# Peptides against a protein of PDB entry 9GMZ: the designs that were tried, part 158

Target 1, 343 residues: chain A of PDB entry 9GMZ
Amino acid sequence: TGFPLELLTRPATERLAYFENYTVAHPRLKEVYEILMRTIAEPAGASFIFVYGASGVGKTTLRLRVEQKLTELALPKLESDRARVPVVGIEAIAPESRYFNWKEYYTRALITLEEPLIDHKFDYGVRGISRDNFGKINVESKVVAPALRRALENALIHRHPDVFFVDEAQHFGKVASGYKLQDQLDCLKSLANMTGILHCLLGTYELLTFRNLSGQLSRRSVDIHFRRYCADSPEDVQAFKSVLLTFQQHLPLAETPNLVDHWEYFYERTLGCIGTLKDWLKRVLSDALDREATTITLKDLQKRALSVAQCQKMFKEIQEGERQLSETEADVQNLRSALGLGA

## One batch from the design tools (peptide; made by RFdiffusion4, then SolubleMPNN)

Design b2_p18_6_s2 (from b2_p18_6, 6 letters changed)
Fold by OpenDDE base, seed 4:
Structure b2_p18_6_s2 (fold): chain B 343 residues (1-343), chain A 18 residues (1-18)
Amino acid sequence: as target 1 above (343 residues)
Amino acid sequence: RVVLSEPVEVDLNAVAKL
């Protein structure tokens, strides 16, 4: 079944919003979603979940789907516990300076956790944090990072989310020295330990550096690899073509575009990353709707495609990440062999 | 909060029927 045909009579904004909100439950997304939901339900003493994969693989879509599902499942309990927030998710921002801005991170986390829709007022115990008449949190410039941390710890304890999501978490690793990276990890570990809240860090393969730096995190972390589709796998090619067919059916256009016949071009310009594919199709759909076009052409696709140079850069970053994981799998085999366990 | 639509599963056999 395709998009609701009534959308063809609706404004361009509503047609675009339909496609933006639409999610293809492709095999890799479903697999990672099921693993992540199970791990959140039964963390088995884990304090961290690491979800790593290529840029544009769909990690933000995964996060948003898990946030929605956890919220839905919590609704019956939220009637009795008005203080509880089922899930909180933030995006880590790339530091403009050589140093990660913890003050900004804690401020964003507090603002997101304490949404204006939460009627249950909480005292942060920190001067210079207030709610306005609209319930929006205001943090005065004089409030220092250690005070914001205490406010966030108290808020996380009081709201008790099932998980705290940090998207683009590789930005914690953008520090000028490995020593400073350990300090960032120790800050995150301390926040998770002090609050008892499970943290899920989503990011690129740069998150593998976090996994390797802390032998204490390895005992308290679950790793989830969100793989792209690979053109050397017939099964992955079949899945990728099936995703294209599904998107083709869900583009709210009068004439269904033939995306599947161009699958190699879509693969070349997305590297098997479904998030990159969706974002590309969204841009092309927006352009088509602005022109009142009945369909999408190859020329429309080419106008919004990533350049070959961009794809080559992204592919090198993916190959380096996939290589590091393959080496880790080999290291596990070597460790098992050294322990006298069969390979 | 943005309410996302229900995810639609991919028919892996749909391309084989083309």
Scores: peptide ipSAE 0.129, ipTM 0.784, DockQ to the pose 0.871
Fold by OpenDDE base, seed 5:
Structure b2_p18_6_s2 (fold): chain B 343 residues (1-343), chain A 18 residues (1-18)
Amino acid sequence: as target 1 above (343 residues)
Amino acid sequence: RVVLSEPVEVDLNAVAKL
C-alpha cells in the first residue's frame, strides 16, 4: 500500500511531513531495533550499549523509534508512577572548542529529562537550577559542572528511565590536550554506576575507539553494529532495491517515480545508507512540491545528490570502520584458536 | 517529540516480481 491518496489534495507542508515522519522498516533497521529492544528489556548487568555505524545509516531513526516504543510500553505504568520517565534521549554536541563540554551535556540531559509535562517536579537541591512558569528547567550560568552532575544523577535515580540515549556519542572523543579518552569513559561509567541507569551510545565508527580503550567497559557493554547495505552482496542489493520501491510508493506525488531503475545511482550517492537516501529524497520531494510537480525526474535527483567528493570521503571513513571491525573479529578468532577453543 | 508513523516493513519479494 502506498501513501494515502488524500494527501494529493493536502498542502505541501502536510505532504512533506508525511514523508518526514514515514519510516521504512528495512532489514538492517529491523534487526538492530530487535537487538536493541531486547538488550534494553534484559540488559543482563550491562551498563552500556554501543550502537555504531556509518553516518546516515539511520541511527537517529532507530533511537527515535525505540524512544517511541518504550514510551508506549510504559504508559500503563506511568499512571501509577507519575515520577517515572520511560526513556531519555539527547544528542551530544560537537564542541566549538577542542574539548567536550560536560557542563553543556549535563544541562541538556537535565532539560530533556525534566520536560514540562512531568507533574512531579523534583527539587535538585542545587541553587541556580529552577523551573519557569511553564515547568521548563533553567540552569543559571553560575552552576558548575559537578553540581549539574549531581543534579543529573539525582534526576536519573528519581525518574528511573529504562535507558539513557546519547546520539552522536563520538563527540565524547574530543578530549583536551593531555586528557585521555579513557577519562571520558570512566566519567560515563561512573554516571551509569551511580544511577543504575543503562546508557546507550549511538555514533559513527569512532565509537570503536571507545570500546578498544576500556577493557572494563567491554565486560559491561553490548555492541550493536548498524551495517550499511553492500553492493557486493546480492541480498543487500535486493534489500536496497526493495527500500527504493517502498520509498517510491510513499512519495506523495501524483505520478509514482521509478526509483528502482536508478538503483545504482542511488547506491553510488548513498553508499547503501538508508538515512542518507531518505534525506536525499526529502530534499527532492520538497523541491518537487514547491514546483507543484507531478513526479520526480533524474534531473531533480541530480540537483540534490551528494557530490562525488563527499561520497568518496564518507566511503573512506566507512572502509576504515569496517576494516577495524573485521580485524577485531579476526583477532577474536585467532585468540580462540590460540586458547584451543576452536573457530 | 517527533511522532513517527508506524514503520512499514519492506517486502523483499516485491522487487523479485518486477
Scores: peptide ipSAE 0.136, ipTM 0.788, DockQ to the pose 0.865; fails the geometry check
Fold by OpenDDE base, seed 1:
Structure b2_p18_6_s2 (fold): chain B 343 residues (1-343), chain A 18 residues (1-18)
Amino acid sequence: as target 1 above (343 residues)
Amino acid sequence: RVVLSEPVEVDLNAVAKL
């Protein structure tokens, strides 16, 4: 089934919002979603989940879909436990300075935990944290990072989410020295241990650095690789073409554009990353709606494509991440061989 | 919060007919 045909008579803003909110359940997204949902339900003593993959593979879409599903599953219990939040998700901000801003992180996490619909007034035990008349958290500028941490620990314990999501979590690694990276990991580990809340870190292949720095985190972490589609796999090419066909049917335009015939060009400019593909099509759809166009053309696609130089840079970052994972897989095989388990 | 639509499964067999 394509888009609702009634959208063709609707404002451009409503047509664009339909496509923005539209999610293709492509094979890799479905697989990672099922693994992540199972791991959240049965963490088996894990304190961390690492979800890593290329920029634009769809990690944020995965997070938002899991957040929605956990919220839906919790609704019957939220009537009896009005203090509970089923899930919390934040995005880590790239530091403007050489150091990750923990004060900003704790503030954003607290604001996200305190949705205005939660009637349960929690006293954070911290001066300078208050609720306004609308139930929104206000954090005074004078509140220091250690006090915000204690407030977040208390809030996480009281709200007891099934998981705490941190998107763009590679930004924790953007510190001026290796010692500071360990301090960041120990800080996150301490927060997970003090609260008993499962943490899920989503990010680029730069998250592999976190995995390698702490043998203790490796024992209490689950790793999930969110792979892109590869052009050397016939099955991945078929899946990628099927995603193009699905998007083609869900672009709210009077004439269905032929995206599938251009699959190689779409692959060249997305590297098999469906998030990058969706964002590209969204930009092209917006331009088409602004012009009151009946369809999109190859020229419209070319106008909003990533440059070859951008694709080359992104591909180099992907190749380095995939290489590091292949080395880790080889290390596992070497370990198994050394243990006498065979290859 | 952005409420995502229900995810539409990709018909992998639809492209095999093209």
Scores: peptide ipSAE 0.163, ipTM 0.798, DockQ to the pose 0.831
Fold by OpenDDE base, seed 3:
Structure b2_p18_6_s2 (fold): chain B 343 residues (1-343), chain A 18 residues (1-18)
Amino acid sequence: as target 1 above (343 residues)
Amino acid sequence: RVVLSEPVEVDLNAVAKL
């Protein structure tokens, strides 16, 4: 089963949009999705979920899929409860300054939570927050971060999402001092506690620093490792090749490219990260569509590949994250053995 | 909102037939 053949007669923009919206349910995505959905349904007193893994592993795709599914499951209840939002998801922005911009974070969270189609009558109780005639939230520049926080707390309580997603959450950690990172985590913890809303932070292995800095967060968090595919695992190689096969069938081109024969090159330039693979293929597809090409060649792939230097940097960051996790697992086993509990 | 297509499960056995 491939792309709809009718797309071959459609504009390049529509063909590209098809592939952009296309999602391959690869084994690791499915596994993490099931764990995440179960954890959201039954948080067991957790206030946080940490989803960590390599950059480009597919965390944003996971988030979007969970957001879609939670929305679908909530639809029957949303007809009766027009105030409820099933899920809210934001991306943390890398601060231009050495300090995380909480004002921008709260503003973006409010704007995302308060989509124009939701009940227009919620008053935030904060001067300088209003809705326009289209129901869009407007936040005046004079509104200070503590007021925006109160508005967000009230909005989260009123809308009662099953989960609040923060993608690229490692950007909280880019604050130059460990002390400021703890203060930020305590701020997030306070927001989760005050609202009763489960928070899911998705990010790189830099999120492991968050787990280690707050022994109080660790007691109220669930950790989910979103692993890449490893070339030393025959099963992971088979899964990765199967993903390539699926993508080649869903590239809206007249001639199906043979991506699978180049699996090693795809692995070299993606490190087993399916998001990186998809984004690479999107760029190459865009170039092919702009040229009205019938297929994709190895030369077209090479033009849009990450450089070896970029891959080497990304691989070092992955290896450091995987090492930290392996050490933590060994420490747990050593602790269990020392306690006489067995492995 | 980006509406993702229904996820197509990867046929892990499809590559074993190539």
Scores: peptide ipSAE 0.142, ipTM 0.795, DockQ to the pose 0.840

Design b2_p18_6_s4 (from b2_p18_6, 5 letters changed)
Fold by OpenDDE base, seed 4:
Structure b2_p18_6_s4 (fold): chain B 343 residues (1-343), chain A 18 residues (1-18)
Amino acid sequence: as target 1 above (343 residues)
Amino acid sequence: RVVLSEPVEVDLNAVARL
């Protein structure tokens, strides 16, 4: 079944919003979603979940789907506990400076956790944190990072989310020295330990550096690899073609475009990353709707495609990440062999 | 909050029927 045909009579904005809100439950997304939901339900003493994979694989889509599902599951309990927030998710910002801005991070986390719609007023115990007349959190410039941290710790304890998501978490790693990276990891560990809140860090393969630097996190972390589709796997190619077929059926256009016949070109320009594919199709759909076009052509696709040079760069970054994971798997086998457990 | 539609499962056999 395709898109609702009534969308063809609707404004371009509604047609685009349909496609934006549409999610293809592709095999890798479903697998990672099920693992993540199970891990959140039963963390078994884990304080961290690491979700790593290529840029544009669909990590943000995964996060948003989990946030929605956790919210739906929590609704019956939220009637009795007005202080509770079922889930909180933020995106880590790339620092403009070589140093991660913890003050900004804590401020953004507080603002996200303390949405204006929460009727339960909380005293943060910190001077210079207030709510405006619209319920929005305001943080005065004089408030120092240690005070903001205590405010966030208190807010997380009081709101007790099932998980705290940090998207683009590789931005914590943008510190020029391994020593400063360890201090940042110890800061995150301390926040998770002090609050008792499960933290899920989503990011690129650069998150593997966080895993390797912290032997203490290894005892209290769950790792989830969000793989791309690989062209050397017949099953992955079949899945990727099936995703293209599903997207072509859900583009709200009068004539269904044949995306499947161009699967190799889509693979070349997405590297098997479904998020990159969706974002590409969204841009092309927007252009088609602006022109009142009945369909999408190859020329329309080419106009919004990533350049070959961009794809080559992205592919090199993916290959390096996949290599590091393969080395880690080999290290596990070597460790098992050295322990006498067999390969 | 953006309310996302329910995810639609991919029919892996649909391409084989084309």
Scores: peptide ipSAE 0.139, ipTM 0.789, DockQ to the pose 0.853
Fold by OpenDDE base, seed 3:
Structure b2_p18_6_s4 (fold): chain B 343 residues (1-343), chain A 18 residues (1-18)
Amino acid sequence: as target 1 above (343 residues)
Amino acid sequence: RVVLSEPVEVDLNAVARL
């Protein structure tokens, strides 16, 4: 199955939008999706889910798919409960300053939670938070972080989402010298406890530092490792090639490019990360559409590839994360063996 | 909200046929 051939007669913007919105359900995405959906349905007293993996592995795609599915499943209930929001998802912003901006986080969370299509009649009890005539939330600059927190707590309680997603959550770890990462974790833990809302933090392997710093979070968290495809695994190579085959069939071009023959080059420049692959192909497709090209060439791919230096940096970050996980698994096994528990 | 298309499953066997 390929792209709709009608797209070849459509504007470049529509052709690009098709590919942007296209999602390949690759094996690792399906596995993590199923685990995440099950964990959201049955959190077993967990307050947090940590989803960690390489940058560009597909965490944002995972989040968006879970958000869509939770929304679809909630639709019958939302007709009767107009106050309910099934899911809320935000991206944590990298602070421009030396410390995480909680005011911006709470503001963005409130804006996202209170979309104009939701029942307009929630009073936050905070001066300087209002709704415009279109139901859009407005937060005045004078509103301080503690007031925004209380507004968010009240909104989360009232809207009662099944999960609160924070993408790029490693940015909580970007704390100024002298602030403890522990204080940020305690703040998040307090928000989850006060609202009773399950929090899912998605991020890089830097999230492992959050797991290790809070023995209390570890007892109330579920960890999900979103792995990349590894070139040393024949099964992973087959999966990666199959993803390339699927993408080449869904590039809205007159001539289907042969991406599969270049799988090693794609692997070299993506490190087995499907999000990185999709973003690369999107850039190349955009360039091809701008030139009214019939296909994509290796030269077009090379023009938009990550540099070898970027890939080497990303690979070192991945190897460090994978090493930390492997050491943790070995430590658990050693502890079990030392306790006389079977492997 | 970005509405993603229905996920297309990867045919893992399709590459083995190439």
Scores: peptide ipSAE 0.160, ipTM 0.803, DockQ to the pose 0.835; fails the geometry check
Fold by OpenDDE base, seed 5:
Formats: sequence, structure tokens, C-alpha cells
Structure b2_p18_6_s4 (fold): chain B 343 residues (1-343), chain A 18 residues (1-18)
Amino acid sequence: as target 1 above (343 residues)
Amino acid sequence: RVVLSEPVEVDLNAVARL
């Protein structure tokens, strides 16, 4: 089973859109998806979920799939509760300054939560927050961060989402000189506690610093490691090859490219990260469609590959994150042994 | 809102048949 053959007669834009919207349900994505969906359904008093893993592992794809599924599951209830929003998801932005912009964060969260399609208008009680003629939230520049926080707290309480997603959440770690990362965590913890809304932070291995800084968050958080595929694992190599096979069948080209024969080169330039692989194939597909090419060649792949220097940098960041996790697992085992709980 | 298509399952045994 591959792409719909009718796509071969469609415009390049439709072919590219098919591949962009296509999701390979690879083993690690399924595992993390199932754990995340279960944790959202049954948080067991957790206020936070941390999803961490390599850049380009597929965290944004995971988030979007969970958001879609939670929306689908909520549809029957939304008919009776028109105020409810099933899920809200934002991406944290890297600050231009040396500190995280809470005003921008609260504004983006509020705008995302209050989509124009919500018939039930909520009054935030904050001067300078309004809706335009299309129901879109407008926030005047004069509105201060504490007022935006109160507006967001009230909106989250009123809309009752099952989860609040923050993608690229490592950007909360960007604090000015004299501020502590702990203060950012306490701010997030306060928002979760005041609203009663479960927060899911997705990000790089830099999120491990958040887990270690707050012993209070650790008691109210669930950790989910979104692992890459490792070339030293025969099972992971088989899974990675199977992903390549699936992608080659879903590239809307007249001739199916043989990606599997180049699996080592794909692994070298993706580090086992399926998001990086998909983005690479998307760029190569776009180039092939622009040339009206019947297939993808190794030369086409090489033109759009990440450089060896980029891969080496990414690999060092991955190794450091994986090392920190392995040390934490060893520390837990040492603690259990020291407590007499056994291995 | 990005509307994603239904996820396609990976056949882990398909590579072993190549």
C-alpha cells in the first residue's frame, strides 16, 4: 500500500501537501503517543508531563497527532458544552533577549485558546484585551504580563482543556542574569495549580535540567523520553529501515525510489531522528516535483542533506542528553540498592 | 490548524521480506 496513484496526475502542490500531511506511525512515535494519551486521560494527580528527546525526533508530530485525537474524542461533548476547548497547543519562542518573554507567551497562549470559532465569548475583565469583528483576540501593547496571566488563568478555567501543550519548552530555560530557572518552573507550577489544567512540556534534552531543579515538580510530573533509533540496536535498525521503506512507498513519484539500500547514509545524516528524515525527504521531494522528475536519486538526497558538521553537533547534544538519562537511571538503581529495595 | 492524514502503520516485517 502506497500513496494514491491519482496524485501522479495532480499538481505538485497537492503531491507535496500529501507527503507533508502524511504521518508514518513508527514504533517510537506509537509508544510515546500511547503513553502520552494514557497520561492525559489518567494524570493521577500529575500537573506536568515532560516529553524530551533529540531535535528532529518527531515531538511536534506527536503533539499535533495528540491534539487532533483529543479534538476528535471531545466533539460529542462540545455540542453540549460550547465553552469547552479540548486541547490547547503553543510553541515557546526563543527570546531575542537574554530572558524568556512571559508577556508574549501569555498573549500567544490566550490567542490560541480563544480561536475565532468559539461562539461563547468570555470577558477577561482586562482592559486592552478585545475581540475583533472575526472573534480573534487582540491584545494591546499596554497590557502588562500579570494582567495577561490572569486572563489566561481565567480562560483556561473557563475552557477546561484536557491538556495545555508547550512545544520547544527548553526556551523557558533562557533566563536573564540574576534570575533562576527555578523561578520559571515555579511560575509554570503556579499556572497549572491555579487553573487545574495539566501541562505538557515538549522539548530537547535541555528539559532534563527542569526535572532536576524541582523536587516538587518531580512528584507531580510524568517523564516521557522520545528516543531516536540507535544503529547499535538490531531492532532499531530494522525499525529505521522499515520507516525508509514506508516513506519510499508514500513519495508521490512515478517511480518508487530505493531509499532502503541507502539506509546507512540516511542514518548518518539523521542520527535515527524520523522528523529530520521526513524534513529531508520533503525538501528532496519538492526539488524533484519542481523538475518534474520521475524519481529521487542519491545525488538529489546529497544536495539536501545536513552537513557532516551539523550532524556532529547534533550528535554531541544527543550523546550528552542520553548520558544524563543513563546517569539518572544508575542513580535511581544505586538509591534503591542503598535503601535495600533490591535491583 | 494542520489537518494530518491518518497515520500509516510501519510493517516491521516488510524489510525482512526484501
Scores: peptide ipSAE 0.187, ipTM 0.807, DockQ to the pose 0.868; fails the geometry check
Fold by OpenDDE base, seed 1:
Structure b2_p18_6_s4 (fold): chain B 343 residues (1-343), chain A 18 residues (1-18)
Amino acid sequence: as target 1 above (343 residues)
Amino acid sequence: RVVLSEPVEVDLNAVARL
């Protein structure tokens, strides 16, 4: 079924918001969602989940959908346990300096964990952390990172979420030296161990470098590869065309644009990444609504496409990540052969 | 005409609107 036809009489802002909020449950998203939901329900002694894949593959969409589902499943229990938060999700910020800002990370995590609707005033035991009259956390500038860490540990223990999400987690790896990257990993590991809360780190293939630095994390982590669609797979091409058809039906325009006939051009400029595709179509839809256009054309698509140079750079980053995973798969085969299990 | 098999349109939003 397409978009609600009544949207054609609604303001451009409402038409755009419909498409922004619209999520295509494409096969790769569904697969990773099912694996992630099962792993959260039954972590089997894991303390970490790593979700890695190309920029714009849809990791943030995956996180938001899991957060929504965990919240929905927890609602009946939240009536009896008003202290519980079912899930917490934050985005890691790229450091402006050579070092990850732990003070900012802990502050953002605390602010996100403590929604205004939680009547249970938890005393964080830290001077300079307070709630305002609206229940919002205020952190005074004088509060130091070790005190914010203790506050977050106490809050995570008290609220007991099923999972703690960190999106863009490759930013933990952006430190001035390899020694400091290990220190960051040990810091996260310590937080997970002290709280007993499962951590899910979502990021680009740069997250693999972070994952591989700790042999101890390998034993206590689950790895989930969020793959793009590949043009060399007939099944992946069919899935990608199906996503284009679905988006074509859900663009709130008077005339349905023919996106499917341009599938190769869409593939060329998205590299099989559905998040990149959605963001592109959102920009084109916004331009069409601003012009009161009845449809979108190839020229409208070309105006908002990523440049060939941007696509070449993104593709090189993808190829390097896919190569590192292929080497890891070869290492598994070599290990199996060395153990006498066969290839 | 490549009959694109109907995408299993799990409108994840249709599931969220139920």
Scores: peptide ipSAE 0.039, ipTM 0.614, DockQ to the pose 0.069

